# Designs tried in a protein design run: peptides against a protein of PDB entry 1MQS. Part 85

Target 1, 223 residues: chain A of PDB entry 1MQS
Amino acid sequence: ILKMLFLNKDLNNNDNITTITDDIFNQQEIIWKVLILDIKSTATISSVLRVNDLLKAGITVHSLIKQDRSPLPDVPAIYFVSPTKENIDIIVNDLKSDKYSEFYINFTSSLPRNLLEDLAQQVSITGKSDKIKQVYDQYLDFIVTEPELFSLEISNAYLTLNDPKTTEEEITGLCANIADGLFNTVLTINSIPIIRAAKGGPAEIIAEKLGTKLRDFVINTNS

## One batch from the design tools (peptide; made by RFdiffusion4, then SolubleMPNN)

Design b2_p18_3_s3 (from b2_p18_3, 7 letters changed)
Fold by OpenDDE base, seed 4:
Structure b2_p18_3_s3 (fold): chain B 223 residues (1-223), chain A 18 residues (1-18)
Amino acid sequence: as target 1 above (223 residues)
Amino acid sequence: MDLTKEFKELVKKYKEEL
């Protein structure tokens, strides 16, 4: 997250948030930016950063992507939003309207190829592609509650998985979503975990799916 | 992941198709 707020510059990963923000704040001229969030990313940011951290990162204002936002044509914007068609359309509209000077786009999770192409296609029509400085897909589709505990914030996951009325298809779908979120988390942490799951339930299904994703990723990155 | 380069290439591609 901090890296994103500093326009994806290299940061010393060994330092805590406070040290990083203090060092950067003291050493560099602050570039003031707007932070554009959605509901999900707002929760993620709020779980990791304090208001003071945002200020030290040069975030002058933050807003929801779906909110009416005043144009700040001289201010760069950081988008940190879910990779959805809706959000892409809004970003493109903001680009068309010259709402900000520069666009640093960070998706909260992996951006599907079709959406990347859609974004590119729409941007190509605008003639304003030069304003888009960065496009990242982050893997921050989670909320950190404490250093060793995080939540994917999947609504009613526990209830759904434990409701005897839930269909196998629903369970499978939910397990896939959970596995995707965990996979993204692992990529964010940049460490391969030892997966531990209870046997005979949804946790095992999730673990298997996650394991497959991790294996596939390792294979694809080493090739 | 940094998608900037790929994105820019796609934009270029689509511009050429216009």
Scores: peptide ipSAE 0.670, ipTM 0.965, DockQ to the pose 0.774
Fold by OpenDDE base, seed 1:
Structure b2_p18_3_s3 (fold): chain B 223 residues (1-223), chain A 18 residues (1-18)
Amino acid sequence: as target 1 above (223 residues)
Amino acid sequence: MDLTKEFKELVKKYKEEL
């Protein structure tokens, strides 16, 4: 799972989640991303990761694949969803609509050959295959213990960012809270990461707020 | 498993058939 969140880069699997996230956070440029889930994968993520782990991995927003999601055309997306025809059709529709800048597709279990071919065929028609950077299937064998608690947190973030009734102030407030979490993480590990945020979405707002907080901190500590 | 290479090859194949 962590490997997926870091765009399937090699990670030291001998360390605990905190050590892995801290090492990557310190040594690599953080790319802000959107995470697209389904009900099953939400439970899976909840069993292994905490909100802070997602933030350390550069996941600033999460949403369900079947929900109406706002376009973030300059933001890369990670899909972690069941290998179904329905999910494939949604991914292809998102691609057609230029919903995200890049697509990192991870299926929660083995992808059948017929579905791989269907995905490839549909993508070939769009002319946008270059936006699909990765296709993975996963083999997960672990116990899901607390699927509901983490799902609620993800849902709240999604609703706030995608509800047309949400005010700019509320969005700004949520982004500030995320930036605060990241700031505290940076201070804890005593290392300032390189942060890349895609333009035109919450990731940019978060990156700007985080940058401001870090600058203010440096100024105040040298005083 | 990483299916990216296989996927890209399939996409290329289908594009050539259009």
Scores: peptide ipSAE 0.665, ipTM 0.963, DockQ to the pose 0.356
Fold by OpenDDE base, seed 3:
Structure b2_p18_3_s3 (fold): chain B 223 residues (1-223), chain A 18 residues (1-18)
Amino acid sequence: as target 1 above (223 residues)
Amino acid sequence: MDLTKEFKELVKKYKEEL
């Protein structure tokens, strides 16, 4: 997994992930990248890596492959997704739209020959094959626990956020409290969240605050 | 496994068929 995050460069054989990331961080200029995942690969990454590990690997943002993603035409992308026709079609569409500068494609399991040929055929039509720098298949079989639902148990949060009499300051304060709770949860479970929020509401505010907290934490831990 | 070389060869093949 770490090799993939460093564009499959040769890494020194170190005994643990932290030592590897620290050594690379100290020796090489960080190339900032986008990481595109699916549900399965998200669970895999979360089981092995910490939030700090992704940041040390130069992952500026991670997103789900099926999520609407903003174009970053000057940023290289790492795909780590299941070898499915659906994911291949999405990757090709991202290529057609010049969504990223470079494409590093890593499948989570063995890629069948028919899907490799399909990918190659579709890419050949685009004329943009030079943007695809790597194609890998991995042999990762991780046991993923079932998703758990949790609550922060904040009293009257829904009512407060939906009451038209609630002030902007009150909303901002409540959103900060929710973000703090989520941040603590992330630290406790030692996993990397994918944040999804509805636009134009409190959820977006919470997502932004949480993102900032996570970034600040990582910066402060690495300084 | 690194499939990059094989992939590039397939792309070349399909381009020639266009």
Scores: peptide ipSAE 0.664, ipTM 0.964, DockQ to the pose 0.388; fails the geometry check
Fold by OpenDDE base, seed 5:
Structure b2_p18_3_s3 (fold): chain B 223 residues (1-223), chain A 18 residues (1-18)
Amino acid sequence: as target 1 above (223 residues)
Amino acid sequence: MDLTKEFKELVKKYKEEL
């Protein structure tokens, strides 16, 4: 996984994750990149890496492949996704749209020959094959745990957030409490979340607050 | 496994068929 995050450069395999990330962070120029995941690879990444590890690896943003993603035409992208026709089609669409500057494609398991040919065929039509810098498949035997449901046990949160009589201050306060709970959960499970929130509502406020807390935490842990 | 070379060769092949 770390090798992939460093664009498949050779890393010293005898070092632990922390030593590798610290050495690279201190000695090498950080290449900032976006990490694109699917549900399966998200679980894999979360089981192995911490939020700080991603930052030290130069991951500025991570998102789900099926999500609407903002274009970052000057930023290289690492895809770490399942070898499926659907994911290939999305990657090709991202290529067509000039979503990123460079494409480093890593499949989570062996890529079937027919899908490799499909990817190549579609890319050939785009005329943008030069943007695809790497194509890898991986052999990751990680046990993907099923999604876990948890509750913050905040009484009447849904009602409060949707009641038109609730003040903006009350909403903001509740959103802060929710963000704190989520932050504590992230730290407890030592997982890297992909934050997904509806725009224009309390969920966006929570997402922003949580994002800020996570960033601040990472900055403070690097000090 | 690094599939980059094989991929690039396939892309070239398909471009020639267009």
Scores: peptide ipSAE 0.666, ipTM 0.964, DockQ to the pose 0.391; fails the geometry check

Design b2_p18_3_s4 (from b2_p18_3, 9 letters changed)
Fold by OpenDDE base, seed 3:
Structure b2_p18_3_s4 (fold): chain B 223 residues (1-223), chain A 18 residues (1-18)
Amino acid sequence: as target 1 above (223 residues)
Amino acid sequence: MDLTKEFKELVEEYKKKL
């Protein structure tokens, strides 16, 4: 996994993930990248890596492959996704739209020959094959626990956020409290969240605040 | 496994068929 995040460069054989990331962070200029995941690969990454590990690896943002993603034409992308026809079609569409500068494709399991040929055929039509720098398949079999639902148990949060009499300051304060609770949850479970929020509402505010807290924490921990 | 070389070769083969 770490090799993939460093564009499959040779990494020194170190005994633990932290030592590897620290050594690379100290020795090499960080190349900022986007990481594209699916549900399965998200669970895999979360089981092995910490939030700090991704940031030390130069992952500026991670997103789900099926999520609407903004174009970052000057940023390289790492795909770590299941070898499916659907994911291949999405990758090709991202290539066609010049969504990223470079494409590093890593499948979470063995890529069948027919899907490799399909990918190659579709890419050949685009004329943009030069942007695909790597194609890997991995042999990862991780046991993923069932998703858990949790609550922060904040009293009357829904009512407060939906009451037209609630002030902007009150909404902002409540959103900060929710973000703090989520941040603490992330630290407790030692996993990397994918944040999804509806646009134009309190959920977006919470997502932004949480993102900032996570970034600040990582920066301060690496200082 | 690194499939990059094989992939690139396949792409070139398909380009020739266009």
Scores: peptide ipSAE 0.666, ipTM 0.965, DockQ to the pose 0.370
Fold by OpenDDE base, seed 1:
Structure b2_p18_3_s4 (fold): chain B 223 residues (1-223), chain A 18 residues (1-18)
Amino acid sequence: as target 1 above (223 residues)
Amino acid sequence: MDLTKEFKELVEEYKKKL
């Protein structure tokens, strides 16, 4: 799972989640991303990760694949969803609509050959295959313990960022809270990461707020 | 498993059929 969140880069699997996230956070550029889930994968993520782990991995927005999601055409997306025809059709529709800048597709279990071919066929028609950077299937064998609790947290973030009734102030407030969490993480590990945020979405707002907080901190500690 | 290479190859094959 962590490997997926870091775009399937090699990770030291001998360490705990905190050590892995801290090492990656310190040693490489953080890319802000959107995470697209379904009900099953939400439960899976909840069993092994906390909200803070997602933030450390550069996941600033979570949403369900079947929900109406706002377009973030300059933001890369990670899909972690069940290998179904329905999910494939939604991914292809998102691609057609230029909903995100890049697509990192991870299926929660083995992808059948017929569905791989269907995905490839549909993508070939779009002319946008270059936006699909990765296709993975997963083999997960672990116990899901607290699926509902983590699902609620993801849903709250999604609703706030995608509800047209949400005010700019509320969005700004949520982004500030995320930036505060990241700031505290940076201070804890005593290393300032290189942060890359895609333009035109919450990731940019978060990156800007985080940058401001870090600059203010440096100024105040040197006084 | 990483299916990216296989996927990209399939996409190119389907493009040739268009």
Scores: peptide ipSAE 0.668, ipTM 0.965, DockQ to the pose 0.356
Fold by OpenDDE base, seed 4:
Structure b2_p18_3_s4 (fold): chain B 223 residues (1-223), chain A 18 residues (1-18)
Amino acid sequence: as target 1 above (223 residues)
Amino acid sequence: MDLTKEFKELVEEYKKKL
């Protein structure tokens, strides 16, 4: 998250948030930016950063992507939003309207190829592609509640998985979503976990799916 | 992941189709 707020510059990963923000704040001229969030990313940011951290990162204002936002044509914007068609369309509309000077786009999770292409296609029509400085897909589709505990904030996951009326298809779909979120979390932490799951339930399904994703990733990155 | 390069390349490809 901090890296994103500093326009994806290299940061010393060994420092705590306070040290990083203090060091950067003291050493560099603050570039003031707007932070554009959605509901999900707002929760993510709020779980990791304090208002003071945002200020030290040069965030002048933060707003929801779906909110009416005043144009700030001289101010760069950081988008940190879910990789959805809706959000892409809004970003493109903001680009068309010259709402901000520069666009630093960070998706909260992996951006599907089709959406990347859609974004590129729409941007190509605008003639304003030069204003888009960065496109990242982050793997921050989670809420950090404490250092060793996080939530994917999947609504009613526990209830759904434990409801005897839930169909196998629904369980499978939910398990896939959970596995995706966990995978993204692992990538964010940048460490391969030892997966522990209870046997005979959804947790095992999730663990298997996650394991497969991790294996595939390791294979693909080492290739 | 940094998608900037790939994105820019795609933009240019789509521009050529216009």
Scores: peptide ipSAE 0.673, ipTM 0.966, DockQ to the pose 0.774
Fold by OpenDDE base, seed 5:
Parts: sequence; structure tokens; C-alpha cells
Structure b2_p18_3_s4 (fold): chain B 223 residues (1-223), chain A 18 residues (1-18)
Amino acid sequence: as target 1 above (223 residues)
Amino acid sequence: MDLTKEFKELVEEYKKKL
């Protein structure tokens, strides 16, 4: 996984994750990149890496492949996704759209020959094959745990957030409390979340607050 | 496994068929 995050450069395999990330962070120019995941690879990454590890690896943003993602045409992208026709089609669409500057494609398991040919065929039509810098497949036998449901046990949160009589201050305060609970959960499970929120509502406020807390935490842990 | 070379070769083969 770390090798992939450093664009498949050779890393010293005798070092632990912390030593590798610290050495690279201190000695090498950080290449900032976006990490694109699917549900399966998200679980894999979360089981192995911490939020701070991603930042030290130069991951500025991570998102799900099926999500609507903002274009970052000057930023290289690392894909770490399942070898499926659907994911290939999305990658090709991202390529067509000039979504990123460079494409580093890593499949979570062995890529079947027919899918490699499909990817190559579609890319050949785009005329943008030069943007694809790497294609790898991985052999990751990680047990993907089922999604866990948890509750913050905040009484009447849904009602309060959707009641037209609730003040903006009350909403903001509640969103802060929810973000604190989520932050504590992230720290407790030592997982890296992909934050997904609906736009224009309390969920976006929560997402922003949580994002800020996570960033601040990472900055403080690097000090 | 690094599939980059094989991928690039396939891309060029498909380009010739266009």
C-alpha cells in the first residue's frame, strides 16, 4: 500500500509504516496527489493506515470512485480500486474529462486479461494514453469487514436539524457536537473516513467541521 | 504486478486498428 502511495517507488521494506512515512516526509519532496478508492479498498486502507499516514504520503484528498469529484487538472491521481468493468469505465471517463494531470492506476486484485484489453481499447480512442503513467494490479488478501453502524446517541438530532423553528445557532451547535462525536469515533477506530455529505444542509456543515478537526489533528501530530 | 508496459503495447495495437 505505501509503495502505491509513493507512485510505486522502491521503499525500504524493513522499516515500519511510521519510519517509512517519516523518512520520506523529511527527506523527499512531497508530491501531492488525490487518492480514489471504492468501498472495498476504503476498508483496506482504513485497516492499515492512519489519517496521518495518508498526509505524510502526500494524499491531499481521497474520495470514492463513484462519487462526483471535483476536477483537479494539475494534480496527479492514484486509483486504488477493484478490477471491474464499471471502475474501468469511470477511469476512462475521468481521463476523457481531464479530471487529473496524471493517472496511476492500481487494481486491488489481479486484473483479468479481458479487462486489461478493454481498458487499453477505450484509452486508445481518447488519444490521452500519455496521461496514464502506471497500471498495476495488487494481491491484497485483506478481510473486508462489513460496514459497521454506530450511533452518537444525540437525542432528536434529526428532528432538530429538520425543524424550521430551530435557529441557525442551534443548528451550528448541534453540528459541532456531531462533528466532535464523529472525530472521536475516527480516532477510536483508527480509520480514515471518506466524508460524504449532501450539499446545502447540516450534513455539509458537519462534514466541514469534521474535515477541519481531522486536518488540525494531523498538523498537531506532525509537530 | 506492473502491467504498464503491456498496457501501453495494447494501446498502440488498438490505435493501429482505428
Scores: peptide ipSAE 0.670, ipTM 0.966, DockQ to the pose 0.391

Design b2_p18_4_s1 (from b2_p18_4, 8 letters changed)
Fold by OpenDDE base, seed 2:
Structure b2_p18_4_s1 (fold): chain B 223 residues (1-223), chain A 18 residues (1-18)
Amino acid sequence: as target 1 above (223 residues)
Amino acid sequence: IKDLTSELKELIEKYKKE
């Protein structure tokens, strides 16, 4: 996983995660990048790494692949997702839209030949194959202790929410975006959460917005 | 971990010629 986060550079596997991240952070230029995950890979990442570890690895923002993501055409992206037709289609769409500057694709398990062919065919049509820098598949065997613990775009949110210059309108907008992301996550895992939030802050705003979205969805689905 | 980059690039070129 760490190797992936550092664009498959050689790392000493015998070192502690903290030591590796500290060494790289202190000794090497950090390449800032976006991490794109799905629900399964999120669980894997969360079981092994802390948010601070991601930051030390140069991950500025991490989001779900199915989430609406803002374009960052000057930022490289790491995809760490399941090898599915759906994910491949999304990646290709992201490529077509120039959502990121470079694409480092890591599948969480073996990529079937038919899907590799499909990816190749679709990319061939885009004319943007040069943006795909790496494609890896992996065999993940991790013990997930906290499968439903995840964060979405925390770095950006944290900075914005803690900036005293941030306006109420900006906070409201950000909270709405966060709520949308959480809503999409809920739909993906097909489980309605019990929402708990601290009172008197952005978390409460997000909780209220999420609650409303969930209620609306349930009503619309049952009708 | 398997690097599929080269294989993908080759396949892309194949499809471009089709």
Scores: peptide ipSAE 0.640, ipTM 0.958, DockQ to the pose 0.354
Fold by OpenDDE base, seed 4:
Structure b2_p18_4_s1 (fold): chain B 223 residues (1-223), chain A 18 residues (1-18)
Amino acid sequence: as target 1 above (223 residues)
Amino acid sequence: IKDLTSELKELIEKYKKE
């Protein structure tokens, strides 16, 4: 994954993530890039990397492939997505629209021959093949359990949490609301979950708040 | 991890000529 974030440059595998990111940050000019994910790859990234790690790797912004994304024609893009017809079509559309300056495509698993040919055929029509710099597949070496995705439907949560103008107080308040929603969900399901969250971001704050709520609830219920 | 870049580029050129 780190190799992918650094445009598949050879990295010394013996170093921990922190050492690698620090060394690269100190020695080389950071190339800022966009990271495009799907639901499956988001889970993978979140399990391995922290938000701070992404920043150190030069990831300016990350987004879901199916989400509406603003054009950044001067910024290279890293795709880390499942090898599906739908994702290929979206990538090609992004290419056609000159959404990014360069395209580094990494499929999470093996790309079937028919999809490779489809990608090639579609790109051939665009005349923009030069913008595709790399294509890799079979990037996931581990089995990722497909998570059940649900939304609390909190308006503008993503924007608020990622807006640099948002105050710490606003973030804290929003995280508390999200934690409350999750807590209610847990109570509804009647099962105490193992909480996992990416470190160094709002998710960690939410996880901590949720954990506290659950602990308090258990203490009060057993008493 | 498999690098498909060259293979893709070759296929693109093939389709451009058809």
Scores: peptide ipSAE 0.646, ipTM 0.961, DockQ to the pose 0.319
Fold by OpenDDE base, seed 5:
Structure b2_p18_4_s1 (fold): chain B 223 residues (1-223), chain A 18 residues (1-18)
Amino acid sequence: as target 1 above (223 residues)
Amino acid sequence: IKDLTSELKELIEKYKKE
C-alpha cells in the first residue's frame, strides 16, 4: 500500500510504516496526490494506515470513486479500487474530463481479461492514454473478516476523519457522534465491550470518549 | 503485484488501429 502511495517507487519493506513515511517526508519533496477509493479499499486503507500516514505520503485529498469530485487537473491521482466495470467506466470518464494530471490505477484484486480489454478499448477512444502512467493488480492478503461487524451508517466517516482539511472541531464532533452511537449499541446489546483502537488517531479519541461514557454509566447504574 | 501497464498500452494501440 505504501509503495502504491509513493507511485510504486522502491521502498524498503523491512521498515515500519512510520519510519518509511518519515524518511521519505524528510528526504524528498512531497508530491501531492489525490487518492481515490471505493468502499472496499477504504476499509483496507483504514486497517493498515493511521491518520497522519496519508498526509506524510503526500495525499492531499482522498475521496470515494462514486462521489462527485472536483477537478484537480494539475494533481496526479492514485486509484485504489475494485476491478469492476463500474469503476473502469468512472476512471475513463475522469480521464475524458481531464480531472487529474496523471492516472495511477491500482486494482485491489486481479483484473479479469475482459475488463482489461474494456478499459483498453475505452481509453483508445479518448486519445488520452498518455495520462495513464501505471496500472497494477494488487494482491491484498490481508483480509479482516469481522463476522460481527456493524455500521453506524455515518456517511464518509473515515474520509472526514482522515481529510487534512477537516477541522479539529469537526473531528471532535464526529468522534463524539460515533462514540454516542457505539454507546447506544453497547446498551442495546447489553454487553460490556473490550475496546481496541489504533493509537494516535480518531479511533483513539473515540475509544476514550466511549470508555468514559461506559464508566460513567456503570457508576451511575451501580449507585 | 502485477504490472499491467505494458499490456494495457499494447491493447490500446490495437484498438486504435481497428
Scores: peptide ipSAE 0.634, ipTM 0.957, DockQ to the pose 0.349
Fold by OpenDDE base, seed 3:
Structure b2_p18_4_s1 (fold): chain B 223 residues (1-223), chain A 18 residues (1-18)
Amino acid sequence: as target 1 above (223 residues)
Amino acid sequence: IKDLTSELKELIEKYKKE
């Protein structure tokens, strides 16, 4: 999330959020930005960042994408929203109206090809493609359901894991996907968790995979 | 995280020519 707030620049993830923000604040002139969220991303931001963190990242104001927003034509905007047709239309409308100087678009999950093409088509008509500086997707692999509970929203995970017809390969693949999602979650919150899993089942497999990924990451970042 | 910037720019150019 911090990476997004700093326009997806490379950040040293070995430090806590405060250290990172302080270092950036001291090294570079703060670029003031507007942060545009939706309901889902708001929950995520609220769970990970403090208001002071946003300020240190140069976020002047944050608003919901569906809310009426005042034009700030000289201010760059960071969109952190779900990849939906509605949100794409709103972004394009904002682009048409010159609501902001630059557009940094970060979709919370994977952007379907059809929506990417739709975005491209609409932007092509505006003649303002130069204002779009970045487009990222798959930023979040989890959804915040509770302050301390996250869901990866993997379709039919429970059914797949409990179906006797499911092959070992399918289980392994699913466990790998879950571990990847959890790993990304850990990186997002910038905290190494204590992993707890029930023994003798898929949870243990996932825990082992996640542990390996985390260990590898720590080794690679310290090297 | 996946960077779609280049892909989007390419698609935009494609649609402009159309």
Scores: peptide ipSAE 0.649, ipTM 0.963, DockQ to the pose 0.519

